# Peptides against a protein of PDB entry 6IDX, part 88

Target 1, 380 residues: chain A of PDB entry 6IDX
Amino acid sequence: KELAKLSADVTFATEFINMDGIIVLTRLVESGTKLLSHYSEMLAFTLTAFLELMDHGIVSWDMVSITFIKQIAGYVSQPMVDVSILQRSLAILESMVLNSQSLYQKIAEEITVGQLISHLQVSNQEIQTYAIALINALFLKAPEDKRQDMANAFAQKHLRSIILNHVIRGNRPIKTEMAHQLYVLQVLTFNLLEERMMTKMDPNDQAQRDIIFELRRIAFDAESDPSNAPGSGTEKRKAMYTKDYKMLGFTNHINPAMDFTQTPPGMLALDNMLYLAKVHQDTYIRIVLENSSREDKHECPFGRSAIELTKMLCEILQVGELPNEGRNDYHPMFFTHDRAFEELFGICIQLLNKTWKEMRATAEDFNKVMQVVREQITRA

## One batch from the design tools (peptide; made by RFdiffusion4, then SolubleMPNN)

Design b2_p14_1_s2 (from b2_p14_1, 5 letters changed)
Fold by OpenDDE base, seed 5:
Structure b2_p14_1_s2 (fold): chain B 380 residues (1-380), chain A 14 residues (1-14)
Amino acid sequence: as target 1 above (380 residues)
Amino acid sequence: SPPLPSSFSAFSFS
């Protein structure tokens, strides 16, 4: 207890480390010996002293043994009654993950996000906060392949549901620290969109062109069986497609693929358009057809609007930026939807279309409409 | 300004 208090002092820490004191603390944890009177209290103080000593940055986190990691991971992965040990163990693991990629690899083998979700189902908001903090650390330090797996995993859906039910909809105010961790989780999850946001469409990729063709099909051929579209469009059919791409509001009516060569938002805009067309088909068809039938120059160009809205949403959500330590702003919708970005896009494109109509906008007003929509989104 | 869908009032961007 006294050691844990003194370990916050850098002078004491330096002297204690020079006496191999930190090695003694690690060995106490590694021993796992529950035979000591007041073991839980002693362990809690040992872990506190260890954290405070390591926070001085005098000793590399890479000094810790695999046995130490396994013991700390054991306190987190096993049902424990001692909240004090659990809290410190979560904090130690977070610090290990954040400070060492080698330790991240070892910890990621010992602990799953699924195990950490159990610590969200508690009445202690501090434990919930440290559990999310460790999840965030693991997510931040994961290789890109593993990040995508973490985001797509059933565990992530479950995580969002648990956070929603036990944290956000809890009968208690959310503390600043928890709000920050929810913000961090949101930012890290939306940063998975960065790859698609920075991916240029290849105008020669037939599969990508087929998506644009599918957008046309859904909008204009929704009643026609897809089997009866003869693939070899005659020159007349190619000319019809150019008209259809104009009605879809693409800037390049001849080759809409060129509209997706701008990064940001690159292919992410096409993903949003396809999601809207597949998941919210009635909304998509309505937006397209309401504007395609207009001859008054007040048509809202859906394709252009979808691209620029996707870019705007990426800017508002700061896609590709690291979490800021001073921010606590999180969006509850992120925890209510599996495809929160695409659903946000689907709401915002309807807002854009409505705002365009209300403003009686023309193509010359496009940037002004986008500015009004930006203000509407950022004030919501 | 058109009323934001009630879903947007759940976006505390502040």
Scores: peptide ipSAE 0.008, ipTM 0.538, DockQ to the pose 0.115
Fold by OpenDDE base, seed 2:
Structure b2_p14_1_s2 (fold): chain B 380 residues (1-380), chain A 14 residues (1-14)
Amino acid sequence: as target 1 above (380 residues)
Amino acid sequence: SPPLPSSFSAFSFS
């Protein structure tokens, strides 16, 4: 108990470390001997002292044995562990994962995300916070293949559902520490969009061009009677498509694929547009047709707006950036939707279209509309 | 129960 208090002092910590004190603490954990009176209290103080000593950064985390890791992982995986031991064990594992790639590999073999999700189903917010913090650490340090597997797994849907039901909809206010961990989880999940955000469209790829053609088809051919006979020559068809791509609000009416060559947002903008067109077809068709029928110079260019909005959302959500300290702002939609980014895009594109109308904007006002929309999104 | 570490800021993402 006194050791755990003194371990917060850097002078004491330095002297205690010089006396091999940390090695003694690790051996106490490694022994696993439950036969002592007050074992749980002694262990909780041992783990506290160990953490406080390691937080001074004097000793490398790589000094810990595999037996130590297995004991700490055991306290997280076993039922009926004291809350104080569980809390410190989660933190030790988080610190190990963050500070050592070799320890990450060992911990990822001993603990499953499913076991950590079980600690979210408790009424203790501190336990919930440390469980999410460890999930975030594992996600941050995972190689790209494993990060994608964690995101694609039913585990991610289950994790979001458990967070929604047991954390966000809990009968108590969310503390700053929990809000930060929810923010971190959001940032790490949206960073999976970075590949698509940085993927340039190939204007010569027929499969990618067929997606743009599908956007045109959904907007203009889905309600049109099949009576337009296939017999008009190839040149008339090309000229017709150029008109349709102009009505869709692409900057390059001849080759809309050129609008997706800029990164960011690259192909991610096309993914958002296609999602809107397929999942929210009525909303997509309405937005396109409302602007395509205008001759008053107040048309909102959908294609250009969708690209610039996707870029703006990536900037607001910090896609491709590491989580910032002191940030605690998270979007509840992230926990309610499987495709939260695409759904956010679908809401924001409607907001943009509304704001464009309210401002009586022209093409010259485009940047001003985007600035107003940015302020609206960031204040929400 | 023994105190938690004082540095136990759930902010250890530095």
Scores: peptide ipSAE 0.006, ipTM 0.425, DockQ to the pose 0.028
Fold by OpenDDE base, seed 3:
Structure b2_p14_1_s2 (fold): chain B 380 residues (1-380), chain A 14 residues (1-14)
Amino acid sequence: as target 1 above (380 residues)
Amino acid sequence: SPPLPSSFSAFSFS
C-alpha cells in the first residue's frame, strides 16, 4: 500500500527500479500464490505499484514475461475476479498494447473482444470505460486486415448494441472519460474508410463504370418496362447516357468516372451514392428526379453535391487522423447503425438538397451552399 | 479499494 503510493513519485520510482524492485512485483504476479491472507488486496496494490512505476517510462514494457501477460489476461477473462483487480488488469493490458506491438500480439492471442464485451454489461462505468479503452487499443494496434475483420465482424454489431443499451441508454450520466473512449471508437471505425477515400476511380475499369451505370438505371429505368429494345444504335444510346449523367449532376457528364479521380473522397463518394440508391431508393430517386426536371437553373447537381459532401464529411469526422486527447464528442448514430457513415451521408444529402432549394441556389452558389451545410452539420 | 493509477491512460499518442 505504501509502495503503491510512493511509486507515483519519480525520485522514489528511479531508486526503486535501480534496486530491481519492479522485477519483484512482476514475480509476485507471476507466482499466482493465492495462499496469502488478503491476497486480493495485496495483488491490487502490487498492480497499482507496477502501473505507477511503468508510467515513469524508465523501464520498457517489453520486460514483462509471457507468464505475467497470461496472469493479467486471466484476471480479465475469468468471470469471478475482484473489481479492483479487474480495473488494474484492464489498465495494464491497455498500456501493454499501446506501448508494445510485441505485447499486442501476445495479448490478442490470450483475450477476445467477446470477453471484453462481457465487461460492458456491468453497471460499473469505470469497468466499462477500461474495457472500451482496451478494445480501442486493440483496434488501434491491429494490422489493417485484422482491423477490417474486427469492424465487419458480428462482434462489432454486438459491441455497438451493448454500448448503446448499457452505456448510452444507461440511467447514469456519461463521464468525460467514457465519452472520450466512445469518440475514439468512432474515429478508429471511420478511419477504416480511408482506403476508399484515397482510392481513385480507374475510368477504364468496367466494373467501376458499371456502378455509375447502375446509379443511372436506378434513377431513370426503375419504372421503364424492360421492353425498351436493345436495338437503338450505340451512338443514340451514348448520347442518351450523356444526358442522363448531366441530369444526375455529374461535373463530367461525358465521363462521370473522371469525377471520382479526385482523392479525397475518391471511390468513397461512389460507395455512398450506391448505398443511398439501393438502401434508400425512394429518397435517391426523389432527389434526382426533382432536380432533373428543372429548367430554371436552380437544379441541385446530385453527383457533384454527393462528392463534395462526402469530402466534407471526411473532413468533419477527421477520417485518416488519429483520435485527439481533448475530444469527447461522439455521434449516437454510430451505435444505432451498422453503416453509420453512409446513413449520415443519406441524412446530410437531404439537408443539402433542402438548403439548396431554400437558398434558391444556382451552380454559382455551390460553395456558399456547402459552407451553410457545413455549419448546419457541425452544430447538430 | 487501493487507488487506481493517476494515469488513466488517456491515449497518449506519443
Scores: peptide ipSAE 0.009, ipTM 0.456, DockQ to the pose 0.027; fails the geometry check
Fold by OpenDDE base, seed 1:
Structure b2_p14_1_s2 (fold): chain B 380 residues (1-380), chain A 14 residues (1-14)
Amino acid sequence: as target 1 above (380 residues)
Amino acid sequence: SPPLPSSFSAFSFS
């Protein structure tokens, strides 16, 4: 107990480490020996002292044995562990994952996100916070393939649902530390959009061109059977499609695929447009047709607006950036929707269309409208 | 400016 307090002092920590004191603490954990009276209390203080000593950065985290890792992971995976031991064990594992890629690999073999989810289903917000912090650390340090798997997995939907029900909709105020971890989880999840944001459309890829054609079909041919094969392209049909792509508000009316060659937002903008068109079809059709029927130069160019809005949302959400330790702002919608980014896009594109109308904007006002929309999004 | 739906409000925990 006294050691745990003194271990916060850098001078004491340096002297204690020089006396191999940290090695003694690790061996106590490694032994797993429950032979001592008040083992749980002693272990809690041992883990506290270990954390405080390691936080000075004097000793590399790589000094810990696999036996130590297994013991700490055991305290997180075993049912009915003392809350004080569990909390410190979660914090130790988080620190290990954050400070060492080699420890991350070992920890990722010993624990699952599913085991950590059980610690979110408790009334203790501190335990919930450390459990999310460890999930975030594992997610941050995971290879890209594993991050995508973690995010696409049914496990992430379950995680979001549990966070929503047990943390966000809890009968208690969310503390700053929990808010930060929710922010981190949001940032790390939105960073998975970076690949699509940086993917250029290939104008020669027929499958990608078929998506743009599907956007046209949904907007203008929604009642017509998809059996009208695009293939009988008489020159009149090509000219017709150019008009349709103009009405859709693409910058390149001849080849809308060219509008998606700029990165950011690349293909992510097309993904958002397709999501809106398929999931919110009535909203999509309404937005397109309201602007396609105008002849007063007050048409909101949907295609251009969707691309620039997608880019703006990526900038606002800092897609591809690491989480900032000073931030605790998160969107509850992220936990209510599986496709939160696309749903955010769907709301923001309606806001943009409304703002365009209210401003009586023309194509020359485009950047001004986008700036007003940015302010509206960031103040909400 | 129309407020964004409250579901999209950044929870700034002050």
Scores: peptide ipSAE 0.007, ipTM 0.518, DockQ to the pose 0.158

Design b2_p14_1_s3 (from b2_p14_1, 7 letters changed)
Fold by OpenDDE base, seed 3:
Structure b2_p14_1_s3 (fold): chain B 380 residues (1-380), chain A 14 residues (1-14)
Amino acid sequence: as target 1 above (380 residues)
Amino acid sequence: APPLPSSFSSFSFE
């Protein structure tokens, strides 16, 4: 206990480390000697002293043995009753993951996100905070492929549901530390969009062009009998599609693929449009047909609007930026849906379309409409 | 950097 208190002092820590004191603490954890009276209390103080000593940055985290890691991971993965040991073990694992990629790999083999989710189902907000902090550390340090797999996995759906029900909708006020960890998780989740945001469409890629063609099909051919596959020559088809792409509000109505060559938002805008068209088909068709039937120059260009809105949402959500330690602004809505960004896009594109009508905007007013929509989104 | 819109708390996907 006294050692744990003194370990916060840098002068004491330096002297104690020079005496190999930290090695003695690690060996105490490694030994697992449960035969001592007050073992749990002594272990909790040992783990506190270890954390405080390591926080001075004098000793590398890579000094820890695999036996030490397994003991600490064991306190998190096994049903333990001791809250004090669990809390410190979560904090040690977080620090290990953050400070060493080699320790991350070892910890990721010993602990599952499912085991960490069990620590979110408790009434102790501090344990919940450290569990989310460790999840965030694992997510931050994971290879890109593993991060995407983690985000798409049932574990993330379950994680969001558990956070929503046991943390956000809990009867207790959310502390600043928890709000920060929820913010971090949100930022890390949105950073998975960065690849698609920075992916340029290849105008020569037929598979990517087929997505744009599918947007046209959903908007204009959904009611057309398959018998009207026009046997008309290739040129009439090209001329018809050019008209349809103009009605969809693409800037380049001859080759809409060119509108997705700008990064950001690149292919992410096309993903949002396709999601809207497939998941919210009635809303998509309504927006497109309502604007396609206007001859008064007050048509809202859907394709251009969707691209610029996607870019704006990426800017607002700071996609591709690292979490800031000074921020705790999280949005509960992003825990309610698996495709929260695409759903946000679907809400915001309707808001944009409404605002365009209310302003009686023309193509010359486009930037003014986008500015008003930005203010509406950032104040909502 | 623009502040994260604290405002999305008013949006519900429910």
Scores: peptide ipSAE 0.010, ipTM 0.601, DockQ to the pose 0.717; fails the geometry check
Fold by OpenDDE base, seed 4:
Structure b2_p14_1_s3 (fold): chain B 380 residues (1-380), chain A 14 residues (1-14)
Amino acid sequence: as target 1 above (380 residues)
Amino acid sequence: APPLPSSFSSFSFE
């Protein structure tokens, strides 16, 4: 207890570290010896002193043994651990992950996101906060492949549901620290969109062009079998498709693939359009047909609007930016759905279409409509 | 210049 207090002092910490005191603390954890009277209390103070000593940055986190890591991970993975030990163990693991890629690798082998999710199903907000903080640390430090796996996994779907039900919809105020961790998780989740946002469409790729053709098919020929390969259309068929792509509101009516060559938002806009067309088909068809039947120059160009809206949403959500330590603003709605970004796009494209109609906009008003829509989205 | 649209409600998925 005294050591834990004194360890907050940098002068004491320096002297204690110079006396190999930190090595003694690590060995106490490594031994796992429950034979001592007041073991849990002693261990809690040992872990506190260790954290405080390491927080001075005098000693590298890489000094810890694999046995130490396994003991700390054991306190997180075992049921019925003392809350004080659990809290400090989560904090130690977070610090290890944040400060060392080598320690991240070892920790990622010893613990699962599923084990950390169990610590969200508790009434203790501090434990919940440290559990999310560790999840965020693991997510931040994961290689890109593993990060995508973490996001797409059942664990992420379960994580959002648990956060929604046990944290956000909890009967207690969310503290600043928890709000920050929820913000961080949101930012890290949306940063997974960066790859698609920066992916250019290849106008010559037939498979990518077939997606655009599928958008046309869903809008104008819903009864047609998708297995009817877009055969080499006669000149009449090419002219028909050019008209259809104009009605879809693409800028390049001849080759709509060219509209997706600019990054951002690249292919992410096409992903959103395809998601809308498949998951919300009635909404998609309605939006397209409402505008395709207009001859009054008040048509909302769906394709152009979808691209610019996707870009705008990426800007609003700060896709590709690192989390800011001073921010705690998170959006609870993003925890309600697995495909929250695409669902947000689906809401916002309807808002855009409505706003366009209410403004009686023409193509010349496009940028003005987008500014109004931005304000509406940012204030919602 | 076109008129401003009506106010829009906050987003909800539920």
Scores: peptide ipSAE 0.010, ipTM 0.530, DockQ to the pose 0.141
Fold by OpenDDE base, seed 1:
Structure b2_p14_1_s3 (fold): chain B 380 residues (1-380), chain A 14 residues (1-14)
Amino acid sequence: as target 1 above (380 residues)
Amino acid sequence: APPLPSSFSSFSFE
């Protein structure tokens, strides 16, 4: 108890570490000797002292044994562990993951996100906060190949649902520490979009061109009877498609693939457009057809607008930026849906189309419309 | 200059 209090002092920590005191603490954890009177209290103070000593940065986290890691992971994975031990064990694992890639690998073998999710189904907001903090640390330190797997896993949908129901919709106010961890989780989740945001379309890739063609098909062929004979010459068909791509509001109506070569937003804009067209087909068709039938110079260019809106949303959400320790601005709405970014795009593209009409905008007003839409999104 | 749009309420997915 006294050691745990004194370990916060850098002068004491330096002397205690020089006396191999940290090695003694690690051995106490490794021994697992439950035979001592007040074992849980002693262990809680030992873990506190260990964490406080390590937070001085004097000793490398890589000094810890695999037995120590297994004991700490055991306190997190075992049911009915003392809350005081669980809290400190979560904090130690978080610090291990953040400070050492070698420890991350070992911890990722000993614990699952599913085990950490169980610690969110409690009334203790501190335990919930440390559980999310450890999930965030694991997500941050995961290699790129595994990071996408973690996001796509049933665990992520379940995590989202549990956070929504047990944290956000809970009868308790969200503390600053929890708000920060929710912010971090959102930043890390949106950073999964960075790859697509920085992926240039290849104008020669047929599969990517087929997506653009599918956008045209959904907008213009959904009402057309399949009876139009395949035999009208290839040139008339190409000229027809150029008109369709102009009506879709692409800047390059001859080769719309060129509009997706700019990064950001690259292919992410095409992903958003395709999601809108497939999931919200009626909304997509309405937006396209309302603007394609106008010859009054007040047409909202959907293709250009979708690209610039995707870029704007990436800027607003700071896609590709690391989380900042001073921020706690999380958005509860992003926990309500699995495809929250694409749904946000679908709301914002309707807002853009409405704003364009209300402003009686022309192509010359495009940047002004985008500025107004940005202000509306950032104040919502 | 084109008129400013009406105020937009907070967006929700629900």
Scores: peptide ipSAE 0.010, ipTM 0.524, DockQ to the pose 0.142
Fold by OpenDDE base, seed 5:
Structure b2_p14_1_s3 (fold): chain B 380 residues (1-380), chain A 14 residues (1-14)
Amino acid sequence: as target 1 above (380 residues)
Amino acid sequence: APPLPSSFSSFSFE
């Protein structure tokens, strides 16, 4: 107890470390010996002292043994009733993950996000906060492939549901620390969009061109039997498709693929359009046909609008930016749906289309409409 | 200048 208190002092920490004191603490944890009277209390103070000593940055986190990591991970993955040990173990694992990629790799082998979700199903907001903090650390330090897997996993859906139901919709105020961790999780989740946001369309990629063709098909051929193979396009059919791409509101109606070469938002805009067209088909068809039937200069160019809206949403959500320690502004709505970004896009494109109509906008008013839409989104 | 639209309320996925 006294050691744990004194370990917060840098002068004491330096002297204690010079006496190999931290090695003694690690060995106490590694031993796992429950035979001592008041073991839980002793362990809680040991973990406190260890964390406080390591927070001085005098000793590298890489000094930690695999046995120590396994013991700490064991306190988290096999939850004991002792909240004090659990809290400190979560904090130690977080610090390990944040400070060492080698320790991240070892911890990621010992613990899963699924195991951490159990610590969110408790009434203790501090435990919930430390559990999310560790999830965030693991997510931040994961290689890109593993980050994407973590986001797409059933565990992530479950995580969002548990956070929504047990944290956000809990019968208690959200503390600043929890709000910060929810903000961090939101930022890290949206940063998964960065790759697609920065991916240029290849105008020569047939598969990507087929997606643009599918957008046309859904909008204009939804009643036509798909049996007519896309390949038999007479020159008249090619000219018809150019008209269709103009009605879709692409800037380059001859080669719409060129509209997706701008990064940001690159291919992410095409992903949003395809999601809207497949998941909200009636909304998509309505938006396209309402504007395609207008022979007046008041048509809302869907393709251009969808691209610029995707870019604007990325800017508002700060996609590709690291979490800021001073921020705690999270959006509960992003925990309500697995495809929250695409759903937000679907809401915002309808807002844009409505705003365009209400403003009686023309193509010259495009930037002004986007400014009004930005103000509406950022106030919501 | 085109007229400004009416104020929208908060967005929800509900």
Scores: peptide ipSAE 0.008, ipTM 0.522, DockQ to the pose 0.120

